# Peptides against a protein of PDB entry 2YKT: the designs that were tried, part 23

Target 1, 231 residues: chain A of PDB entry 2YKT
Amino acid sequence: SRSEEMHRLTENVYKTIMEQFNPSLRNFIAMGKNYEKALAGVTYAAKGYFDALVKMGELASESQGSKELGDVLFQMAEVHRQIQNQLEEMLKSFHNELLTQLEQKVELDSRYLSAALKKYQTEQRSKGDALDKCQAELKKLRKKSQGSKNPQKYSDKELQYIDAISNKQGELENYVSDGYKTALTEERRRFCFLVEKQCAVAKNSAAYHSKGKELLAQKLPLWQQACADPS

## One batch from the design tools (peptide; aimed at target 1 L108 Y112 E186 C192)

Design b2_p8_7_s2 (made by RFdiffusion4, then SolubleMPNN; from b2_p8_7, 3 letters changed)
Fold by OpenDDE base, seed 2:
Structure b2_p8_7_s2 (fold): chain B 231 residues (1-231), chain A 8 residues (1-8)
Amino acid sequence: as target 1 above (231 residues)
Amino acid sequence: PENPWPEP
């Protein structure tokens, strides 16, 4: 029936969230943590490299013929420090605004979805059973009427059952339809949250990239000319 | 239980 098909669709949405979305989201979070760790690793390794660059700058500053190049090397290291600070801020936001929040939600969602689905199923079954019962009673009444010498005795009750069946059928269809819309909304809100949080991360990432681009664009021409202009 | 996800 139409209601049975819609019911199946509704259950399938919940099933998809529980069995596909949530596990995939957990994996996404795990991959995010790996990505964060890798970026932190890059940060650490870069620090060592640019600290060593500073040492080279110190040596240049102590030289008689390369003093100005010492300043250039120091500037290079300083720009890196500034870029790194932006990266660290981005990583903090990535962790706190995306990963942590997603993790908290996905861990709570199993219990919520199970309860929501169970509630829907219970009410759907209740309405279905009530309809079936009413249909069965009508069938029994009709059998009695056919065997009776006075079928008109049961006419009013038959009409009452027909009306009740029609109403219960309509209620069941509406309930299942609303249930399906609700389930789709549940699915959508999860994706929307992911998109919104990813947008927030993207803004922070853009700030990091912009800062780096600006600093390097400003200084790189100066650094490129340093060897051509000995002091 | 409360829905852990906000309204869209």
Scores: peptide ipSAE 0.428, ipTM 0.921, DockQ to the pose 0.910
OpenDDE base, seeds 1, 3, 4, 5: peptide ipSAE 0.420, 0.424, 0.426, 0.424; ipTM 0.921, 0.920, 0.921, 0.920

Design b2_p8_7_s3 (made by RFdiffusion4, then SolubleMPNN; from b2_p8_7 with A2E D7L)
Fold by OpenDDE base, seed 3:
Structure b2_p8_7_s3 (fold): chain B 231 residues (1-231), chain A 8 residues (1-8)
Amino acid sequence: as target 1 above (231 residues)
Amino acid sequence: PENPYPLP
């Protein structure tokens, strides 16, 4: 029946969220944590590299013929330091605004969705059982009427059951239809939240890349000319 | 339980 099909669709939406979306989201969070750790590792390793570059700059500054190149090397290290600082800020935001929040949501959502589905199922079954009962009573009444010498005695009751069945059928269909719409809305809420959080990440990432591009674009021409212009 | 996600 239409109501049965819609009921199956509704349950499938909830099941998809619980069995596909939430586990995938947990994995996404885990992969995010790994990514964060790797980037933190990059930052740490970069510090060592550019500290060593500073040391080379110091040596140049102490030389007789390459003093000006010392300043260039220091500038290179400083620009990178600024870029790395921007990356660290992005990582903090990534952790606090994306990963932590998603982790909190996914932890709570299993219990919520289970309760929501159970509530829907209970009410759906209740309405279905009430409908079935009315249908069964009508059938019993019709059997009694067929065996009776006065079938007209049962006519009013028969009409009442028919009306009740029609009403209960309509109520069941409406309830299941609304349930399906609600389930789809729940699914959309999850994806929308993810999209919005990823937009924030994208904005932070864009800012990081923009800052790096700006700093390097400003200095790189000067650095490229340094060897061509001996002191 | 309360819905952990906001409305879209």
Scores: peptide ipSAE 0.406, ipTM 0.917, DockQ to the pose 0.915
OpenDDE base, seeds 1, 2, 4, 5: peptide ipSAE 0.399, 0.406, 0.405, 0.404; ipTM 0.916, 0.917, 0.917, 0.917

Design b2_p8_7_s4 (made by RFdiffusion4, then SolubleMPNN; from b2_p8_7 with A2E D7E)
Fold by OpenDDE base, seed 3:
Formats: C-alpha cells, structure tokens, sequence
Structure b2_p8_7_s4 (fold): chain B 231 residues (1-231), chain A 8 residues (1-8)
C-alpha cells in the first residue's frame, strides 16, 4: 500500500543516518584530527629550519662584506614567523569550530535518532492496529447481516464503521507522510551543519593564504635585488 | 533526548 511504502521510506532515512552518515562523520572527524596533527608537525619542523636560517643571518651580520644580507635573512625568518602564527590561528579555529563540535554532536545523535525512530514506529503501529481492528469489526458485521432475517438492523452500524475506517486511513496516511518529511528534515540539518562549519574553516584558511601572499609579495622584490647591491 | 543539531 501507499502508506506501507512511505513507512518503509521513513525508516530507511533514519537507518541511513544511523548506519551510513554517522559512521562516515566519525571517520571524517578522525581524518580531520590526523590532518591537524600533520600540519602541527609541519609548523614544528619549519621552526627548526628558519631558526637555522637566523643563524646564517647572524654570520652574515658578523662578516665584513655581507652585513646587509644578514638583515635580508632575518626578514625572511620574520615573515615565516608571521605566516606560522596565522597558520596556528587557523588550526585552532579548525579544532574548536569544526572537529570539537562535530564530535560532540555525533556522539549524542545515536541516542536521539534511536528515540525518534522508536517514537515514530510506536505511533505508526498504534494507528495501523486501530485501523485493522476497525476493518475486522466491519467484516464481522457484514457476515452477521448476510445471515440475518433483518439486514436493515445493521445498516447504521455499517455506515459508522465505513466512516471510521476512512478517517483512520486518512489519519495514518497523514502521519506517515509527516514522519517522512520530518526524517528528511533531520537528514538535511546534519548536512547543513557540516557545510556551515566547513565554510567557517574555509574563511580561516583563506585568511592564512592571503596573509602569506601579501607578506611575500611585499618583501620578495627587495630580497631578490639584495645580491646586486654593492657591499 | 534533545536534538543535537539546530534548525537550518
């Protein structure tokens, strides 16, 4: 029946969220933590490299013929420091605005979805059982009327059962339809939240890339000409 | 239990 098909669709939406979406989201969070750790590792390794560059700048500053190149090397290291600070801010936002919030929600969602599905199933079954009972009573009444010497005695009751069945059928169909819309809304809320949080991450990432581009664009021409200048 | 996700 139409109501049975819609009921199956509703249950399948909840099952898809619980069995496909949430496990995939947990994996996404795990991959995000791995990515964060790798970027933190890059930041740490870069610090060692540019600290060594500062040491080369110190040696240049102590030389008789390369003093001005010492300042260039120091500027290169300073620009790196500023870019690194921006990366750390981006990573902090990535952790706090995306990973932590998703981790909290995915853990709570298993209990919520289980309860929501159970509530829907209980009410759907209750309405279905009430309809089945009314249909069974009408069938019994018709059998009694067919065997009776006075069938008109049951005519008013038959009309009452027909009306009741029609009303209960309509109520069941509406309930299942609303249930399906609710389930789809629940699924959409989860994807929308992910998209919105990913947009926040993208904005912070853009700020990091912009800062690096601006700093390097400003200084690189100066650094490129440094060796052409007289000592 | 409370829905962990807000309305869009």
Amino acid sequence: as target 1 above (231 residues)
Amino acid sequence: PENPYPEP
Scores: peptide ipSAE 0.436, ipTM 0.920, DockQ to the pose 0.963
OpenDDE base, seeds 1, 2, 4, 5: peptide ipSAE 0.424, 0.435, 0.435, 0.434; ipTM 0.916, 0.919, 0.919, 0.920

Design b2_p8_8 (made by RFdiffusion4)
Pose (drawn by RFdiffusion4):
Structure b2_p8_8 (pose): chain A 225 residues (1-144, 151-231), chain P 8 residues (1-8)
Amino acid sequence: SRSEEMHRLTENVYKTIMEQFNPSLRNFIAMGKNYEKALAGVTYAAKGYFDALVKMGELASESQGSKELGDVLFQMAEVHRQIQNQLEEMLKSFHNELLTQLEQKVELDSRYLSAALKKYQTEQRSKGDALDKCQAELKKLRKKPQKYSDKELQYIDAISNKQGELENYVSDGYKTALTEERRRFCFLVEKQCAVAKNSAAYHSKGKELLAQKLPLWQQACADPS
Amino acid sequence: PANPYPAP
C-alpha cells in the first residue's frame, strides 16, 4: 500500500522535471543569451573608451613637459586590454561550456523523459494487473486454514514472487527518478562552477595588474616639493 | 532514447 504512495511520488518527480525544471532551464538559457548579448555590448564600448583614451595619450606624448603623462595613459589602456581579454576568456567559458551544453541536453531530454515515465507507467501497471489476477484466481480456489491444496500453494508462491517483483520495481523506480532530478541539478551546478573558476581568474588578474601599476599612476602628478 | 544527463 505504501507502494502506491511511492508510485504516485515517482510519477510526480517525472512531472516536476518535465513541467517545472526543463521549462525553467529553458528560461535560464534565454537569460544567459541576453546576458551574453549585453556583455558583448560592454566589451565593444570598452574598446571605444580605451581608444579615445589612447588618443589623449598620443597628444601628451607629443608635448613639452607632459610626455610621461602620455606614458601613464598608454599604460592604463594597456592594463585594460589585459583585463578585458581575461574577461573574454570568462565569456567563452559561458557560451561554449555553459549555454551550448545546457541547450544540447535540454533538447534531447523532452523525448527521453516522456519515454522513461511512459515505460515506467506501463511496466508498473502490467505487474499490478498480473498480481491482481493471480490473487483473484487464488480467491476463487479458496472460496469454493492451515491447509492448502497443491494448486493453492502454487498460487501462493506465484503471488509472493510477483508482489516482491512489483515492490522492488516501485522502490527502484523511485530511487531512479530522484537520481534523474539530482543529475540535472548537478550538471547545472557543475557548469556554473566552471564559469565561476574563470571569473576568479579574471578578478585575480585585474587585482594584480592594478596593484602593480596604480601607485606609479598616482605619483605622476604629485607635488615635487 | 538515451539519457543525456549521465552520472557526475

Design b2_p8_8_s1 (made by RFdiffusion4, then SolubleMPNN; from b2_p8_8, 3 letters changed)
Fold by OpenDDE base, seed 2:
Structure b2_p8_8_s1 (fold): chain B 231 residues (1-231), chain A 8 residues (1-8)
Amino acid sequence: as target 1 above (231 residues)
Amino acid sequence: PENPWPEP
């Protein structure tokens, strides 16, 4: 029936969230943590490299013929420090605004979805059973009427059952339809949250990239000319 | 239980 098909669709949405979305989201979070760790690793390794660059700058500053190049090397290291600070801020936001929040939600969602689905199923079954019962009673009444010498005795009750069946059928269809819309909304809100949080991360990432681009664009021409202009 | 996800 139409209601049975819609019911199946509704259950399938919940099933998809529980069995596909949530596990995939957990994996996404795990991959995010790996990505964060890798970026932190890059940060650490870069620090060592640019600290060593500073040492080279110190040596240049102590030289008689390369003093100005010492300043250039120091500037290079300083720009890196500034870029790194932006990266660290981005990583903090990535962790706190995306990963942590997603993790908290996905861990709570199993219990919520199970309860929501169970509630829907219970009410759907209740309405279905009530309809079936009413249909069965009508069938029994009709059998009695056919065997009776006075079928008109049961006419009013038959009409009452027909009306009740029609109403219960309509209620069941509406309930299942609303249930399906609700389930789709549940699915959508999860994706929307992911998109919104990813947008927030993207803004922070853009700030990091912009800062780096600006600093390097400003200084790189100066650094490129340093060897051509000995002091 | 409360829905852990906000309204869209």
Scores: peptide ipSAE 0.428, ipTM 0.921, DockQ to the pose 0.886
OpenDDE base, seeds 1, 3, 4, 5: peptide ipSAE 0.420, 0.424, 0.426, 0.424; ipTM 0.921, 0.920, 0.921, 0.920

Design b2_p8_8_s2 (made by RFdiffusion4, then SolubleMPNN; from b2_p8_8, 3 letters changed)
Fold by OpenDDE base, seed 4:
Formats: C-alpha cells, structure tokens, sequence
Structure b2_p8_8_s2 (fold): chain B 231 residues (1-231), chain A 8 residues (1-8)
C-alpha cells in the first residue's frame, strides 16, 4: 500500500543516517584529527628550519662583508613566524568550530535517532493495528450478515466500520507522510551543519593563505635585491 | 532527548 511504502521509505532514511551518515561522520572527524596533527607537525618542523635560518643570519651579522644579509635572513624568519601564527589560529578554529562540535553532535545523535525512530515506529504501528482491527471486524460483520436472514440488522454497524476505516487510513497516511518529511529534514539538518562548518573552515583557510601571500609579496622583492646591493 | 543538530 501507499502507506506501507512510505513507511519503509521513512525507516530507510533513519537507517541511512544511523548506519551510513553517522559512521561516515565519525570517520570524517578522525581524518580531520589526523589532518590537524599533520599540520601541527608541519608547524613544529618549520620552527626548527627557521630557527636554523636565524642562526645563519647571526653568522652573517658577525661577518665583515655580509652584515646586511643577516637582516634579510632575520626578516625571512620573522615573516615565517607571522604566517605560522596565522596557521595556528586557523588550526584552533578548525579544532574548536568543526571537529569538537561534530564530535559532540555525532555522539549524542545515536540516542536521539534511536528514540525518534522508536517513537515513530510505535505510533505508526499503533495506527496500523487499529486500522487492521477495524478491517477485521468489518470482514467478520460481513460474514455474519451474509449468513443472516436479516442482513439489514448489520447495515448501520457496517457503515460505522467503513467510516472508521476511512478515517484511520487517512490518519495513518498523514502520519507516515509527516514522518517521512521529518526524517528527510533530520537528514538535511546534518548535511547543512556540515556544509556550514566547512564554510567556516574555508574562510579561515583563505585568511591564512591571504596573509601569507601578502607578507611574502611585500618582502620578496627586497630580499631578491639584497645580494646585488654593494655594502 | 533534544535534537543535537540545529535547524537548517
């Protein structure tokens, strides 16, 4: 029946969220944590490299003929420090605004979805059982009427059952239809949240890249000329 | 329990 098909569709949406979306989201969070760790690793490794560059700048500053190149090397390290600070801010946002929030939600979602699905199933079954009962009683009444010498005795009751069946069928169909819309909305909420949080990540990433580009664009021409300048 | 996901 239409109601049975819609019921199956509704349950399938909940199952898809529980069995596909939530596990995939947990994996996404795990991959995000790995990515965060790798970027933190880059930060640490970069610090070592630019600290070593500073040491080269110190040596240049102590030289008789390369003192000005010491300042260039120090500037290179300082620009890196500024870029790195921006990366750290981005990573902090990535952790706090995306990973932590998704983790909290996905952990709570199992309980929520189980309760929501159970509530829907209970009410759907209740309405279905009530409909089935009325249909069975009508069938029983019709059998009695066919065996009776006075079928008119049952006519009013037959009409009552027909009306009850019609009403219960309509209620069931409406309930299942609303249930399906609700389930689709639940699915959409989850994807929308993910998209919104990913947009925040993208904005923060853009800020990091922009800052780096600006700083390097400003200084690079100066650094490129440093060796050509007599001093 | 409350829905952990905000309304879209």
Amino acid sequence: as target 1 above (231 residues)
Amino acid sequence: PPNPWPEP
Scores: peptide ipSAE 0.398, ipTM 0.916, DockQ to the pose 0.892
OpenDDE base, seeds 1, 2, 3, 5: peptide ipSAE 0.390, 0.393, 0.391, 0.381; ipTM 0.915, 0.914, 0.913, 0.910

Design b2_p8_8_s3 (made by RFdiffusion4, then SolubleMPNN; from b2_p8_8 with A2E Y5W)
Fold by OpenDDE base, seed 2:
Structure b2_p8_8_s3 (fold): chain B 231 residues (1-231), chain A 8 residues (1-8)
Amino acid sequence: as target 1 above (231 residues)
Amino acid sequence: PENPWPAP
């Protein structure tokens, strides 16, 4: 029946969220944590590299013929420090605004979805059972009427059951239809949240990249000319 | 239980 098909569709949406979306989201979070760790590793490694660059700048500053190049090397290291600060801010946001929030939600979602699905199933079954009961009673009534010498005695009651069946069928169909819409909305909520949080991360990432580009664009021409003008 | 996901 139409209601049975819609019911199966509804259950499949919940099943898809529980068995596909949530596990995939957990994996996504795990991959995000790995990505964060790798970026933190880059940060640490970069610090060592640019600290060493500062040391080279110190040596240049102590030289008689390369003193001005010391300042250039210091500037290079300083620009990196500023870029790195932006990266750290981005990583903090990535962790706190995306990963942590997703982790909290996905952890709670199993219980919520189970309860929501159970509630739907219970009510759907209740309505279905009530319909089946009315149909069964109508069938019994018709059998009694056919065996009776006075079938007209049961006519009003037959009409009442027919009306009740029609109403209950309609109610069941509406309930299942609404249930399906609700389930689809639940699925959409989850994807929308992910998209929105990724947008926030993207914004922070853009700020990091923009700052880096700006700083390098400002200084790089100066650095490129430094060797052309020996002191 | 409360829905952990906000309305879109």
Scores: peptide ipSAE 0.432, ipTM 0.923, DockQ to the pose 0.921
OpenDDE base, seeds 1, 3, 4, 5: peptide ipSAE 0.427, 0.429, 0.431, 0.429; ipTM 0.922, 0.923, 0.923, 0.924

Design b2_p8_8_s4 (made by RFdiffusion4, then SolubleMPNN; from b2_p8_8, 3 letters changed)
Fold by OpenDDE base, seed 2:
Structure b2_p8_8_s4 (fold): chain B 231 residues (1-231), chain A 8 residues (1-8)
Amino acid sequence: as target 1 above (231 residues)
Amino acid sequence: PENPFPEP
């Protein structure tokens, strides 16, 4: 029946969220943590590299013929420091605003979805059982009427059951339909949340990239000319 | 239980 098909669709939406979306989201979080760790590793490794560059700048500053190049090397290291500071801020946001929040929500979602599905199933079954009961009673009544010498005795009650069945059928169909819409809305909420949080991360990432580009664009021409003007 | 995911 239409109601049975829509019921199966509704259950499948919840099952898809629970069995596909949530596990995939957990994996996404895990991959995010790995990505964060790698970026932190890059930051750490970069620090060592640019600290070594500072040392080269110190040596240049102590030289007689390359003193001005010391300042250039220091500037290069300083720009890197500023870029890395921005990266660290981005990483904090990535961790706190995306990963942690997703992790908390996905952990809670299994319980929520299980309860929501169970509630739907219970009410759907209740309505279905009530319908089946009315149908069964009507069938019994009709059998009694056919065996009776006075079938008109049961006519009013038959009409009442017919009306009740029609109403219960309609109510069941509406309930299942609403349930399906609700389930789809729940699914959409999960994806929307992910998109919104990822947008926030993207904004922070854009700020990082913009700052780096700006700083390098400002200084790079100066650095490129440094060797052309010996002291 | 409360819905962990807000309305979009």
Scores: peptide ipSAE 0.397, ipTM 0.916, DockQ to the pose 0.891
OpenDDE base, seeds 1, 3, 4, 5: peptide ipSAE 0.394, 0.397, 0.395, 0.393; ipTM 0.916, 0.917, 0.916, 0.916; seed 3 fails the geometry check

## One batch from the design tools (peptide; aimed at target 1 R190)

Design b2_p9_3 (made by RFdiffusion4)
Pose (drawn by RFdiffusion4):
Structure b2_p9_3 (pose): chain A 225 residues (1-144, 151-231), chain P 9 residues (1-9)
Amino acid sequence: SRSEEMHRLTENVYKTIMEQFNPSLRNFIAMGKNYEKALAGVTYAAKGYFDALVKMGELASESQGSKELGDVLFQMAEVHRQIQNQLEEMLKSFHNELLTQLEQKVELDSRYLSAALKKYQTEQRSKGDALDKCQAELKKLRKKPQKYSDKELQYIDAISNKQGELENYVSDGYKTALTEERRRFCFLVEKQCAVAKNSAAYHSKGKELLAQKLPLWQQACADPS
Amino acid sequence: EPSDPYEPE
């Protein structure tokens, strides 16, 4: 009887994956694409900014008394080129390693999940029907206490076997369904961890490039007196 | 039968 409770829980897990998880995953993929489209806009504009800044640096390079300021502005643009390309690296860890792999999985999962739930429902119903029938045949023999005919005993053995088979099938079906759910959350967490490692390398690169150059830049217009 | 795309390898 708890078996029937477990049977409904299992159907509910497959339904939750197909109607909640995968659609939310479709939405997450869409947000990720918008995010990358936006990140591309920033990388482009950062280019215009830094070229405008190099132009200022060329002007200071050609002047009397401000040449070193020209060098400072060149170095600022250079630091940003090095930071940006550590960002473009985190960016492709986003496209090829996250968005593409998620889209590939979710595409095949619709058919896989529809088929797995269906196969489970058919197998569980077929085992339940065979058990009910064996039990009905036995009830017929028994109707027309510590005594059992040869045939009654054979039915009792068969009912025991099929009941054990049905309960194991429902028990294993539930464990499998929870595992399908966890695998999908694990893959999502793993893809996010990978993008996160590249975000750590990007931010670490920025901290050290700036920790190296920033004091010299702050000194460039200090009072020499 | 379709294979599980999320199966760990």

Design b2_p9_3_s1 (made by RFdiffusion4, then SolubleMPNN; from b2_p9_3, 4 letters changed)
Fold by OpenDDE base, seed 4:
Structure b2_p9_3_s1 (fold): chain B 231 residues (1-231), chain A 9 residues (1-9)
Amino acid sequence: as target 1 above (231 residues)
Amino acid sequence: EPENPWEPK
């Protein structure tokens, strides 16, 4: 029946969220944490590298013939520091605005979805059972009427059951239809949230890359000429 | 009933 098909579709949406989306989202969060950790590792390693570069700059500054190159090396390290600060801000946002929020939501969602599905199933079954009961009673009434010497005695009751069945069928169809719309809305909300948060991350990432590009573009010409300039 | 964690605040 139409209601049965719609019911199956509704249950399938909830099952898909619970069994496919949520586990995949947990994996996505885990991969995000791994990515964050790797970037933090890069940050730490870069700090060591540029600290060592500063040491080379100090040695140049102490030399008689390469003093000005010391300043160049210090500037290179300083630009790195500024770029690193932007990366740290991006990572903080990535953690707080995406990973933490998704983790909190997915952790709570199992309980919510189980309760929502159970509520829907209980009400759907209740309405379905009530309809089935009315249909069964009508069938029994018709059998009695066919075997009766006075079938007209049952005519009013038959009409009442027909009306009740029609009303209950309509109520069931509407309930299941609304349930399906609700389930689809729940699914879409989850994907939309992911997209929106990923957009925020993308904006922060773009800001990091732009700042780095600008800083390097400003200084690189100066650094490139440093060895050609007589001291 | 548990709160919907994905409902907009």
Scores: peptide ipSAE 0.419, ipTM 0.915, DockQ to the pose 0.951
OpenDDE base, seeds 1, 2, 3, 5: peptide ipSAE 0.411, 0.416, 0.417, 0.411; ipTM 0.912, 0.915, 0.915, 0.914

Design b2_p9_3_s2 (made by RFdiffusion4, then SolubleMPNN; from b2_p9_3, 4 letters changed)
Fold by OpenDDE base, seed 4:
Structure b2_p9_3_s2 (fold): chain B 231 residues (1-231), chain A 9 residues (1-9)
Amino acid sequence: as target 1 above (231 residues)
Amino acid sequence: EPENPWEPQ
């Protein structure tokens, strides 16, 4: 029946969220944490590299013939520090605005979806059983009427059951239809949240890259000229 | 009933 098909579709949406989306989202969060850890590792390694560059700048500053190159090396390290600060801000946002929020939501969602599906199934079954009962009673009434010497005695009751069946069928169809719309809305809300949060991450990442590009573009010509200008 | 964790805050 139309209601049975729509019911199966509704259950399949909930099952897809529970069995496919949520596990995949947990994996996405795990991969995000791995990515964050790797970037933190890059940050730490970069700190060591540029600290060593500062040491080379100190040696240049102590030399008789390369003193000005010491300042260049210090500027290179300082620009890196500024770029690194932007990366750390981006990582903080990535963690707090995406990973933490998704982790909290996906952890709570199993309980919510189980309860929502169970509520829907219970009410759907209740309405279905009530319909089936009315249909069965109508069938029994018709059998009694066919075997009766006075079938007209059952005509009013037959009409009442027909009307009750029609009303219950309509109520069941509406309930299942609304249930399906609700389930699809729940699925869409989850994807929309992911898209919106990923957009925020993308904006923060773009800001980091832009700042780095601007800082390097400003200083690089000066650094490139430093060796050509013997002091 | 458990709260929907995906409702807009």
Scores: peptide ipSAE 0.397, ipTM 0.906, DockQ to the pose 0.941
OpenDDE base, seeds 1, 2, 3, 5: peptide ipSAE 0.389, 0.396, 0.394, 0.390; ipTM 0.904, 0.904, 0.909, 0.906

Design b2_p9_4 (made by RFdiffusion4)
Pose (drawn by RFdiffusion4):
Structure b2_p9_4 (pose): chain A 225 residues (1-144, 151-231), chain P 9 residues (1-9)
Amino acid sequence: SRSEEMHRLTENVYKTIMEQFNPSLRNFIAMGKNYEKALAGVTYAAKGYFDALVKMGELASESQGSKELGDVLFQMAEVHRQIQNQLEEMLKSFHNELLTQLEQKVELDSRYLSAALKKYQTEQRSKGDALDKCQAELKKLRKKPQKYSDKELQYIDAISNKQGELENYVSDGYKTALTEERRRFCFLVEKQCAVAKNSAAYHSKGKELLAQKLPLWQQACADPS
Amino acid sequence: SEPADPEWS
């Protein structure tokens, strides 16, 4: 009887994956694409900014008394080119390694989940029907206490076997369904961890490039007196 | 035919 409770829980897990998780995953993929489109806009504009900044650096390079300021502005643009490309690296860890792999999985999962739930429902129903029928045949023999005919005993053995088979099938079906759910959340967490490692390398690169160059830049217009 | 498992993990 707890078997029937477990049978409904299992159907509910498959339904939750197909109607809640995968649609939310479709939405997450769409937000990710918008995010990348936006990140492309920033990388591009950062280019215009830094070229405008190099132009100022060229002017200071051609003047009397401000040449070193020209060098400072060149170095600022250079630091940004090195930071940016550590960012473009985190960006492709986003496209090829996260968005593409998520889209590939979710595409095949619709058929896979529809088929797995259906196969489970058919197998569970078939085992339940065979058990009910064996039990009805036995009830017929028994109707027309510590005594059992040969045939009654054979039915009792068969009912015991089929009941054990049905309960194991429902028990294993539930474990499998929870595992399908956890594998999808694990994959999502892993893809995010990978993008996160590249965000750490990007931010670490920025800290060190700036920690190296920033004091010299702050000195360039200090009072020499 | 029955679809293969996309193996999420």

Design b2_p9_4_s1 (made by RFdiffusion4, then SolubleMPNN; from b2_p9_4, 3 letters changed)
Fold by OpenDDE base, seed 4:
Structure b2_p9_4_s1 (fold): chain B 231 residues (1-231), chain A 9 residues (1-9)
Amino acid sequence: as target 1 above (231 residues)
Amino acid sequence: SLPADPKWV
């Protein structure tokens, strides 16, 4: 029936969220944590490299003929420090605004969705069983009427069952329809949340890249001429 | 009562 088909669709939406979306989201969070860790590792390794560059700048500053190149090397390290600060800000945002929030939500969601599905199933079954019972009673009444010498005795009761069946069918269809809309809304809001949070991450990433580009673009011409200038 | 909604958008 239409009601049964829509019921199956409704259950499938909840099952898809619980069995496909949520596990995939947990994996996404795990991969995000790995990515965060790798970026933190890059940060640490970069610090060592640029600290070593500062040491080269110190040596240049101590030289008789390369003092100005010491300042260039220090500026290069300073630009790195500023870029690194932007990266750290991005990582904090990535952690706090995406990973932590998703982790909290997905952990709670299993319990929520299980209970929501169970509630829907219980009520759907209750309405279905009530309808089936009414249909069965009508069928029994009709059989009794067909065997009776006075079928008209049962006519009013038959009409009452027909009306009751019609009403219960309508109620079931409406309930299942609303359930399906609710389930689709539940699915959509999860994807929307993910998209919105990824947009925030993208903005933060863009800011990091922009800042780095700006800093380097400002200084690079100066650094490029340093070796051409006489001491 | 249902468990708390995780409050997705």
Scores: peptide ipSAE 0.342, ipTM 0.914, DockQ to the pose 0.805
OpenDDE base, seeds 1, 2, 3, 5: peptide ipSAE 0.336, 0.339, 0.336, 0.337; ipTM 0.912, 0.913, 0.912, 0.913

